# Designs tried in a protein design run: peptides against a protein of PDB entry 6B4E. Part 166

Target 1, 295 residues: chain A of PDB entry 6B4E
Amino acid sequence: TNFDKISKMFWHYKDKIAQIKQDIVLPIKKADVNVRNLLSRHKRKINPKFGQLTNSNQQLFKIQNELTQLINDTKGDSLAYHWILNFIAKAVVHQAETEVRVKPESALPLGKLTLYLLVQFPELQELFMARLVKKCPFVIGFTCEIDTEKGRQNMGWKRNNENKWEDNTSYDERMGGILSLFAIITRLQLPQEFITTTSHPFPIALSWHILARICNTPLNLITNTHFVILGSWWDAAAVQFLQAYGNQASKLLILIGEELTSRMAEKKYVGAARLRILLEAWQNNNMESFPEMSP

## One batch from the design tools (peptide; made by RFdiffusion4, then SolubleMPNN)

Design b2_p26_8_s3 (from b2_p26_8, 13 letters changed)
Fold by OpenDDE base, seed 2:
Structure b2_p26_8_s3 (fold): chain B 295 residues (1-295), chain A 26 residues (1-26)
Amino acid sequence: as target 1 above (295 residues)
Amino acid sequence: SAAEQQRLEQLQKEIDEIIEKIEKEK
């Protein structure tokens, strides 16, 4: 693993966030009142859609169509179009931080919706990835020290209005929620209408990179959060990952579940203990996946 | 620590071997 390359990628997306603010977010604040009003109306219509997802494919398709129409309505103005996509990127990640963290299985409908939008609107891909990396650097396997303020900020730690860091549990759950969403996206097949015409924007290979890069991370940088997000990934994608890579996937799962946890045993991380339980369940042929969505 | 570094290097080697195998199979 080339850590310099990963760091460069991390900072690329950090720069992209700054660029988005300068070139998309701030300019809209100065845009024509009609454009601002349009976007305000669309924002109000779009925002609740993510919370309306259920385990129903029918409901998913309805929401997909509604969002598609709302986004298409903005295409006449490039700046408005990019602004609405950036808003969607933020909203999806926020949904992962708030809902998926407490109900991991909700990542499936959210992931399906997100994947559809990423394919339907390719300009969303960079906006979404930049937001993901900012909020959860684990999605690209980036890790840095968290013993400094800057380090914690880089790893997506939040402070409240009193400038107090969030609780470890809250951070772990948020990271787990975001990673669950990303893991789901990587293991989903493209919608039927896109399979022959489009490549998957975030394929299962990205899950491989996450696992491999975490395994290659210096042990002094490994925290409980790493094991928590690995567990979240496992629940979300392990079955499909094994289907995709077979024996090679098995070896990597053993590396994270057995070897990495064993090497960090002295830390007594709760996340590591859970990951070992997942490993044992798999070894006993009891690996589970999220239930499929209903019609 | 030296022991930590050794453990990491071993794990990295194992992962790299797997990556190489996957790349050869494609």
Scores: peptide ipSAE 0.241, ipTM 0.804, DockQ to the pose 0.043
Fold by OpenDDE base, seed 3:
Structure b2_p26_8_s3 (fold): chain B 295 residues (1-295), chain A 26 residues (1-26)
Amino acid sequence: as target 1 above (295 residues)
Amino acid sequence: SAAEQQRLEQLQKEIDEIIEKIEKEK
């Protein structure tokens, strides 16, 4: 594992966030009033739709169509189009931070919607990945020290109004929520209409990279959060991961579930204990996946 | 351990090779 390469990738996306602000967010504030009004209306219509997702495919398809129409209405102005996509990227990640963190299975409909949009609107891909990496560097297997302010910021820690860091539980849950969404996206099949026309933008191989990179991370950088997000990933994608890579997947699951947890046993991380339980469930032929969505 | 890291790196290489092979076969 080339950690320098991973670091370069991390900073690439950090730069992309800065670019988005400079080239998309700030310019729109100076745009024509009609454009700004249009975007404000669209924002208000788009934002609630992510919370309207249920375990129903019918509802999913309805929302997909509605969002598609709303996004298409902006294509006449490139800046407006990119602004709407950036808004969607932010909204999806926010939904993961708020809803998926408390209800992990909600990642499935959200992931399906997101994957559809990523394929339907390819320009969303870079915007979305940049937002993911900023909020949850674990999605690319990036880890740095958190004993410094800059390190914590890089790893997506937030401060409150009193300049106090968020509590560990809140951070863990947010990271778990975001990673659950990403894991789901990586293990989903493309919608039928796209299978023959495009490749998967975030394929299951990215899940492999997450797990492998975490396993190769220096032990002194491994925290409870690493185990929490691995557990979140496991719930979201382990079944499909095994289907994709077979014996090689099994080896990697054993490495994270048994070897990595054993190496860190002295820390008594709650996340590690949960991951051990997931491993044991698998060993007892009781590996579970999120329930399938209804018609 | 270094040995475990090497094992993981080897596994990554194996998967990368598999992916590359699949991509070439398309």
Scores: peptide ipSAE 0.232, ipTM 0.800, DockQ to the pose 0.109; fails the geometry check
Fold by OpenDDE base, seed 1:
Structure b2_p26_8_s3 (fold): chain B 295 residues (1-295), chain A 26 residues (1-26)
Amino acid sequence: as target 1 above (295 residues)
Amino acid sequence: SAAEQQRLEQLQKEIDEIIEKIEKEK
């Protein structure tokens, strides 16, 4: 694992966030009133759509079509188009931080919707990835020390209005929610209409990178959060990961579930304990996946 | 244990080799 490369990737996306603010968000505030009004209307229509997702494919397709139309309505103005995509990227990640956090299986419909949008609107890919990395660097297997304020900030820790850091449980759950969404996206097949024409923008190989990079991370940087997000990933993608890579996937799952947890046993991380339970369930041929969506 | 450490290192090496293969296939 080349950690320098990972760091460069991390900072690339951090820079992209700054660029988005400068080139998309701020300019729209100064745009024509008609453009601002259009975007305000679209924002109001788009925002509730993510909360309207259910375990129904019928509902998913409805929302996909509605969002597609709303996004297409902005294509006449490049700045407006990019602004609405950036808004969607933020909204999807926010949904992961809130809904997926408390209901991990909700990542499946959200992930399907997101993957559809990522393929339908390729410009969303960089916007979405930048937002993911900003909020949850674990999605690219990046980690740094959190003993400093800057380190915590880089790892996506939030402060409240009183400048107090969020509690560990809140951070862990939030990271787990975001990673669940990303894991789902990586293991989903492209919609049928895109399979022959488009490559998967965030393929299952990215899950491999997450796991491998965490396994190769210096032990002194490994925290409970690492195990929490590995557990979240496991629930979201382990079955499909094994299907994709077979015996090699099995080795990596054993590496994170047995070897990494054993090395960190002295820390008594709750996340590590859960990951061992998941490993044991797998060893007993009881690996579970999220339920499939209804027609 | 030393044995566990060696096992982990060997597996990590194998995983890195797989990563390299995956990257070449892109």
Scores: peptide ipSAE 0.266, ipTM 0.823, DockQ to the pose 0.079; fails the geometry check
Fold by OpenDDE base, seed 4:
Structure b2_p26_8_s3 (fold): chain B 295 residues (1-295), chain A 26 residues (1-26)
Amino acid sequence: as target 1 above (295 residues)
Amino acid sequence: SAAEQQRLEQLQKEIDEIIEKIEKEK
């Protein structure tokens, strides 16, 4: 694992966030009233749609079509188009932080919707990835120390209005929610209409990188959060990961589930205990995935 | 494809490196 490369990637996306603010978010505030009104209307229509997702594919397709139309309505103005995509990227990640964290299986419909949009609107890919990395650096296997304020900030820790850090449980749950969404996206097949025309923007190989990079992370940087997000990943993608890489996947799952947890046993991390349970379930031929969506 | 094969080889290398590292630390 080349940690320098990972760090460069991390900072690339941090820079991208700054660029988005300067080139998209701030300029739109100075746009004419017609553009601002259009975007305000679209924002109001788009925002509730993520919460309207269910385990129904029919409902998913309906929302996909509605969002597609709303996004297409902005294509006449490049700035408006990029602004609405950035809004969507933020909204999707926010949905992961709020809904997926408490209902992990909701990552499946959200992930399907997101993957569709990422393929349908390629400009969303960089915007979405930048937002993911900002909120949850674990999606690229980045880890730094959290003993400093800057370190915590880099790892996506939030402060409230009183400048107090969020509690560990809240952080772990948010990271788990975001990682669940990303894991789902990586293990989903492209919609049938895109399989022959485009490559997967965030393929299952990115899940490999998450696991491998965590396994290669210095042990002194491994926290409970690492195990929490590994557990979230496991629930979201382990079955499909095994299908994709076979014996290699098995080795890596054993490394995270058995070896990494054993090495960190003295810490008594709750997340590690959960991951051990998942490993044991797999060893007993009881590995589960999220239920498939209804037609 | 050639690209897929190259990626698989890279993944195998990565996992082997992890395994070797773990074994060395035992």
Scores: peptide ipSAE 0.045, ipTM 0.633, DockQ to the pose 0.830

## One batch from the design tools (peptide; made by RFdiffusion4, then SolubleMPNN)

Design b2_p27_1_s1 (from b2_p27_1, 11 letters changed)
Fold by OpenDDE base, seed 4:
Structure b2_p27_1_s1 (fold): chain B 295 residues (1-295), chain A 27 residues (1-27)
Amino acid sequence: as target 1 above (295 residues)
Amino acid sequence: HPNPMKKYLKYPSPATPEEQEWFEKVF
């Protein structure tokens, strides 16, 4: 694992967030009233769509079509188009922080929708990844110390209006929700209409990178959150990961489930205990995946 | 009991050279 490369990638996306604010978000506030009104209407129509997802593919396709139309309506103005995509990127991540956090299986319809949009609108990819890395650096296998304010901020910790950090459980659950979504995206196949013409924007190899980079992370930087997100990843993608990488996947799952948890046993992390349970379930042929969506 | 993981051993790895290098370093 090249940690310098990962750090450079992390800071690239931090810079991208700053750029998005400067070049997209702030300019729109000064844009023509018609553009602002258009985007306000579209925002109001788009935002509820993510909460309308169910376990139905029919409902998914409906929402995909509705969002596609709403996004296409903005293509005549590059700034408006990028603004709406950035809004979508933020909304998807927010849905992961809220709904997926409490209902991990909801990552499947959300992930399918997101993957469709990422392929249909390639400019969303950089905007989405920047938002993911800002909110949950674990998606690229980045971690740093959290003993400093800056370290916590870099790792996506939030403060309230009283400048108080969020509690550990809230942070862990949010990170788990975001990572569940990303894990799902990495293990999904492209929609049939794109499979022959487009490469997967966030393939299963990115799940490999997450696991590998965490396994190579200095043990003094490993926290309960690392185990929580590994557990979230496991629920979301372990079955498909084994299908993709076979023996190599098996070894890596043993590495995170047995070896990494054993090395950190003295910390008595709840997330590590859960990850051991997942390992044991797998060893007993009880590895589960999220249920497939209905027609 | 048959190794429950045996069923996964027959799947090929599409891992990139970078991923293979990491794997070989760890295992």
Scores: peptide ipSAE 0.021, ipTM 0.559, DockQ to the pose 0.039; fails the geometry check
Fold by OpenDDE base, seed 1:
Structure b2_p27_1_s1 (fold): chain B 295 residues (1-295), chain A 27 residues (1-27)
Amino acid sequence: as target 1 above (295 residues)
Amino acid sequence: HPNPMKKYLKYPSPATPEEQEWFEKVF
């Protein structure tokens, strides 16, 4: 693991967030009234769609088509198009922070929708990844200390209206929700219409990077959150990860489930205890995946 | 301090040619 490369990647996406604000979000506030009205209408139509997802492929396809049309309506204005994609990127991550955190299996329909949009609208990829890294730097295996205000901010900690940090449980659950979504995206196959024409934008190799980078993280930087997100990743992607990488995947799962948890046993992290339970379930031939979506 | 688990990731022994191919794609 090259930590300098990871840090450079992290700061690249931090800079991208600043750029998005300057070049997309702020200019639209000064744009023509017709453009602003169009985007306001589209935002109102788009925002509910993510909450309308169910465990139904039929419902997914309906929403995909509706979103595709709404996005295409903005293509005549490059700034409007990028603004609506940035809005979608934010909305998807917000759905992971709110819904997926409490219902992890909801990551599957959300992930399928997101992957479709990422392929259909390639400009969404950088916008989405920047938002993911800002909110949950674990998606690229980045970790820093959280003893400072800046460190906490870099790791995606939020403050409330009273300028107090969120509680540890809320942070852990939010990170777990976001990582579940990302894990699902990495393990999904491309929609059938794209398999022969397009490369997967966020392939299963990115899941390997998450696990490997966490395993190489200095132990003094490992927190309960690391184990929580590893458990969330496991539920979302472990089965498909084993299918992709075979025995090499098994070695890495043992490394996180046994070795990393053992090294941190003195901390008595609840997330680590859960990860051990997942390892033991797998060793007993009881590894579960999220239920497949209905037709 | 270097993470003691680094050794397990640096020198994995692929059991099959397919595992080697996937490993080389990632590492």
Scores: peptide ipSAE 0.021, ipTM 0.627, DockQ to the pose 0.078
Fold by OpenDDE base, seed 5:
Structure b2_p27_1_s1 (fold): chain B 295 residues (1-295), chain A 27 residues (1-27)
Amino acid sequence: as target 1 above (295 residues)
Amino acid sequence: HPNPMKKYLKYPSPATPEEQEWFEKVF
């Protein structure tokens, strides 16, 4: 694992967030009133659609079409188009932080929608990844210390209005929700209409990178959150990961489930105990995946 | 360790050379 490369990628996306603010979010406030009104209307129409997802492909396709139309209505103005995509990127991640956090299986319809949008609107890819890395650096296997304010901020910890850090459980759950969504995206196949013309923007190899980079992370930087997000990843993608990489996947699953948990046993992390249970279930041929969506 | 999920392997992709090198270093 090249940690310098990971760090450079992390800071690239941090800089991208600053750039998005400067070049997209702030300028739109000075844009023509008609453009601002359009975006305000579109924002109000787009925002509820993520919560309207169900375990139905029919409902998914409806929402995909509605969102596609709403996004296309903004293409006449490049700034408006990028603004609406950035809004969508934020909304999707917010849905992961709220709904997927409490109902991990909801990552499947959300992930399918997100993947569709990422392919239909390629400019969404960098906006979305920047938002993911800002909110959950684990999506690229980045880890730093959290004993400093800056370290906690870099790892996506939030402060409340009283400048108090969120509790560990809230942080763990949010990270788990975001990573569940990302894991789902990485293991989904492209829609049939794109499979011959487009490469997968966030392929299963990115799941490999998450696992491998965590396994190579200095043990003194490994926290309960690492095990929580590995467990969330496991529920979301382990079956498909095994299908993609076979024996090599098995080695990584053993490495995180057995070796990493054993090396950290003295810490008695609850997330590590859960990951051990997932390993044991797999060893007993009881590995579960999220249910497929209905027609 | 045996892969209990071997029966569900449909489309195995080889690991990249970089990924293989990583495994050889760990294991």
Scores: peptide ipSAE 0.024, ipTM 0.560, DockQ to the pose 0.032
Fold by OpenDDE base, seed 3:
Structure b2_p27_1_s1 (fold): chain B 295 residues (1-295), chain A 27 residues (1-27)
Amino acid sequence: as target 1 above (295 residues)
Amino acid sequence: HPNPMKKYLKYPSPATPEEQEWFEKVF
């Protein structure tokens, strides 16, 4: 693992977030009143759609079509278009932080919707990835120390209005929720309409990178959160990961499930214990995936 | 059915130089 490369990628996305603020978010505040009103109306229509997802493909397709129309209405103004896409990127990640964290299986419909939008609107890809890395740097296998305020901020820790850090459980759950969404996206197939014309924007190879990079992370930087997000990844993508990479996938699952947990056993991390249970379930031919969506 | 994982438990590391290189490229 080239940690320098990972760090460069992390900072690239941090810079991208700053750029988005400067070039998209702030300029719209000074845009024509008609543009601002349009975007305000569209924002209000778009935002509820993510919470309207169910385990129904019919509902998914409805929402896909509605969002597609709403986004297309902005294409005549490049700034408005990018603003809407950035809003969507933020909204999707927020949905992962709030709903997926408590109901991991909800990542499947959200991931399907997100993947569709990422392919349909390629400009969303960079906006979405930047938001993911900002909120959950684990999506690129980035880890830094959290003993400093800056380190915690870099790892996506939040402070409340009293300037107190969020509790460990809340952080772990948020990271797990975001990673579940990302894991789902990486393991989904492109919709049939795009398979022949488009490459997958966030392919399953990115799941490989997450696992591998965590396995190579210095042990002194490994926390309970690492095991929590690995468990979240496992629930979301392990079955499909095994299907994609076969024996090599199995080796990597053993590395995280057995070797990494064993190396960190002295810490008695709850996340590590859960990951061992997932490993044992797999060993007993009981590896589960999220239920498929209904018609 | 033999636990398909038993085969993998023996080789948690890359078994071939090519696998090792691939791991190292990803690592």
Scores: peptide ipSAE 0.014, ipTM 0.519, DockQ to the pose 0.048; fails the geometry check

Design b2_p27_1_s2 (from b2_p27_1, 10 letters changed)
Fold by OpenDDE base, seed 5:
Structure b2_p27_1_s2 (fold): chain B 295 residues (1-295), chain A 27 residues (1-27)
Amino acid sequence: as target 1 above (295 residues)
Amino acid sequence: HENPMAKYLKYPSPATPEESKWFEEVF
């Protein structure tokens, strides 16, 4: 694992967030009133769609079509188009932080929707990844110390209006929710209409990178959160990961489930205990995946 | 940015040509 490369990638996306603010978000505030009104209407129509997802493919397809139309309406103005995509990127991540954190299986419909949008609108990919890395650096296997304010900020910790850090449980759950979404995206097949024409924008290889990079992270930087997000990843993608990489996947699952948890046993992390349970379930031929969506 | 981190866990090693292909492409 090249940690310098990972750090460079992390800071690239931090810079991208700053660039998005300067080149997309701020300019729209000074845009023509008609453009601002259009975007305001579209934002109001788009935002509730993510909460309307169910375990129904029919509902998913309906929402996909509605969002596609709403996004296409902005293509006549490049700035408006990028603003809407950035809004969507933020909204999807927010949905992961709020809904997926409490109902992990909701990552499946959200992930399917997101993957569709990422393929249909390629400009969303960089905007979405930048937002993911800002909110949950674990999606690229980045870790830094959290003993400093800057370290906590880099790892996506939030402060409330009283400048108090969020509690560990809230942070763990948010990171788990975001990572679940990303894991789902990496293990999903492209929609049938894109399989022959487009490469997967966030393939299963990115799941491999997450696991491998965490395995090689200095043990003094490993926290309960690392195990929580590994457990979230496992629920979301372990079955499909094994299908993709076979024996190599098995080796990596053993490394995270057995070796990494054993090395950190003295910490008695709750997330590590859960990950061991997942490993044991797999060893007993009882590895579970999220239920498939209804027709 | 340089942030070197130490390796603690062994990487998975490919044992078959098929495994090696995936390893080389992804790892």
Scores: peptide ipSAE 0.032, ipTM 0.646, DockQ to the pose 0.168; fails the geometry check
Fold by OpenDDE base, seed 1:
Structure b2_p27_1_s2 (fold): chain B 295 residues (1-295), chain A 27 residues (1-27)
Amino acid sequence: as target 1 above (295 residues)
Amino acid sequence: HENPMAKYLKYPSPATPEESKWFEEVF
């Protein structure tokens, strides 16, 4: 693992967030009243759609079509189009932080919707990835120290209105929710209409990168959160990961479930204990996946 | 809805016998 390259990638997306603010978000505040009114109406229509997802594919397709129409209505103005995509990127990640956090299986319909939008609107890809890395740098296997304010900020820690850091449980759950969504996206097949024409924008190889990079992270930087997000990833993608990489996947699952947990045993991380339970379930031929969506 | 992993984050020690097995084995 080349951590210099990972660091460069992390800072690329941090810069992209700053660029988005400067070139997309701020200019719209000065746009003509018609554009602002259009975007305000579209924002109000789009925002509830993510919470309307269920375990139904029929409902998913309905929402996909509705969002596609709403996004297409903005294409006449490039700035408006990019603004609405950035709004969607933020909304999807927010849904992972709130809903997926408490109901991990909800990552499946959300991930299917997101993957569809990423393929249908390619400009969403960089906007979404930048938002993911900002909120949960674990999605690219980036880790830094959290002993400083800047370190905590880089790792996606939030402060409340009283300028106090969020509690460890809240942070762990949010990171788990975001990582679950990303893991689902990486293991999903493209919609049938795109399989022959488009490559997967965030393929299963990105899950490999997450696991391998965490395994190679200096042990002094490994926290309970690393084990929590590995557990979240496991629930979301381990079955499909084994299908994709076979014996090589098995080696990596053993490395995280057995070796990494053993190396960190002195820390007594509760997330590591959970990961051991997932390993045991697999060893007993009882590896579970999220239930498939209904027709 | 409760996060299925919330119990692992809230408890400083295993809450179930199955969790205890691995906790004692690992730690």
Scores: peptide ipSAE 0.012, ipTM 0.415, DockQ to the pose 0.026
Fold by OpenDDE base, seed 3:
Structure b2_p27_1_s2 (fold): chain B 295 residues (1-295), chain A 27 residues (1-27)
Amino acid sequence: as target 1 above (295 residues)
Amino acid sequence: HENPMAKYLKYPSPATPEESKWFEEVF
């Protein structure tokens, strides 16, 4: 693993967030009143759509069509178009932090919607990845120390109004929710209408990167959160990962489930214990996946 | 049948847990 490359990628997306603020968010505040009003109306229509997802494909397709129309209505103004896509990127990640956090299986409909939008609107890809990396650097296998304020900030820790860091459980759950969404996206097939014309923007190889990079991370930087997000990834994608890479996937699952947990056993991480349970379930031919969506 | 995702596997995963240290990731 080339950690310098990962760090460069991390900082690229940090810079992208700053760029988005300067080039998209701030300019729109000074835009024509008609543009601002349009975007305000569209934001109000778009925002509830993510919470309207269910385990129904019919409902998913309805929401896809509604969002597609709303986004297309902004294409006449490049700044408005990019602003609405950035809003969507933020809203999707927020949904992962809130809903997927408490109901991991909700990542499936959210992931399907997100993947559709990423393919339909390619400009969303960079905006979305930048938001993901900012909120959950684990999506690219980035890890840094968290014994400094800057380190915690880089790893996506939040402070409350009293400048107190969020508790470990809250952080772990948020990271797990975001990672679940990303894992789902990486293991989903493209919609049938795109499969012959477009490459997958965030393919299953990115799941490989997450696992491999974590396995190569210095042990002194490994925390309970690493095991929590690996468990979240496992629930979301392990079955499909095995289908994609076969024996090579098996080796990597053993590395995270057995070897990495064993190396960190003295820490007694709850996340590591859960990951061992997932490994054991797999060894007993009881690997589970999220339920498929209904028609 | 060759797995359609096999093209994403540029490097083999480690054969043993000890090989996990700084093994080459798939790019």
Scores: peptide ipSAE 0.026, ipTM 0.614, DockQ to the pose 0.073; fails the geometry check
Fold by OpenDDE base, seed 4:
Structure b2_p27_1_s2 (fold): chain B 295 residues (1-295), chain A 27 residues (1-27)
Amino acid sequence: as target 1 above (295 residues)
Amino acid sequence: HENPMAKYLKYPSPATPEESKWFEEVF
């Protein structure tokens, strides 16, 4: 694992967030009133759609079509187009922080929708990844110390209005929700219409990166959150990961589930205990996956 | 210091040729 490369990638996306604010978000506030009104209307129509997802492919396709139309309506103005995509990127991540956090299986319809949009609108990819890395650096296997304010901020910790850090449970759950969504995206096949024409923007190899980079992370930087997000990843993608990489996947699952948890046993992390349970379930031929969506 | 577990990591075989570009970044 090249940690310098990971750090460079992390800071690239931090810079991208700053650029998005400067070049997209702030300029729209000064844009023509008609453009601002258009975007306000579209924002209001787009916002509820992510919460309207169900375990139904028919409902998914409906929402995909509706969002596609709404996004296409903005293509005549490049700034408006990028603004609406950035809004969508933020909304998807927010849905992961709220809904997927409490109902991990909801990552499946959300992930399918997101993957469709990422392929249909390639400019969304950089905007979405920047938002993911800002909110949950674990998606690229980045870890830093959290004993400093800057370290906590870099790892996506939030402060309230009283400048108090969020509690550990809230942070862990948010990171788990975001990671679940990303894990789902990495293990999904492209929509049928794109399989022969487009490469997967966030392939299953990115799941390998997450696991491998965490395993290579200095043990003094490993926290309960690492085990929580590994557990979230496991629920979301372990079955498909095994299908993709076979014996190599098995070795890596054993490495995180057995070896990494054993190395950190003195910490008595609740997330590590859960990951052990997932390993044991797999060893007993009881590895679960999220249910497939209905027609 | 390198994580002592690093030696147990194997180079993965990509599931698809399209994924191969990402494997250069695994380690």
Scores: peptide ipSAE 0.028, ipTM 0.668, DockQ to the pose 0.072; fails the geometry check

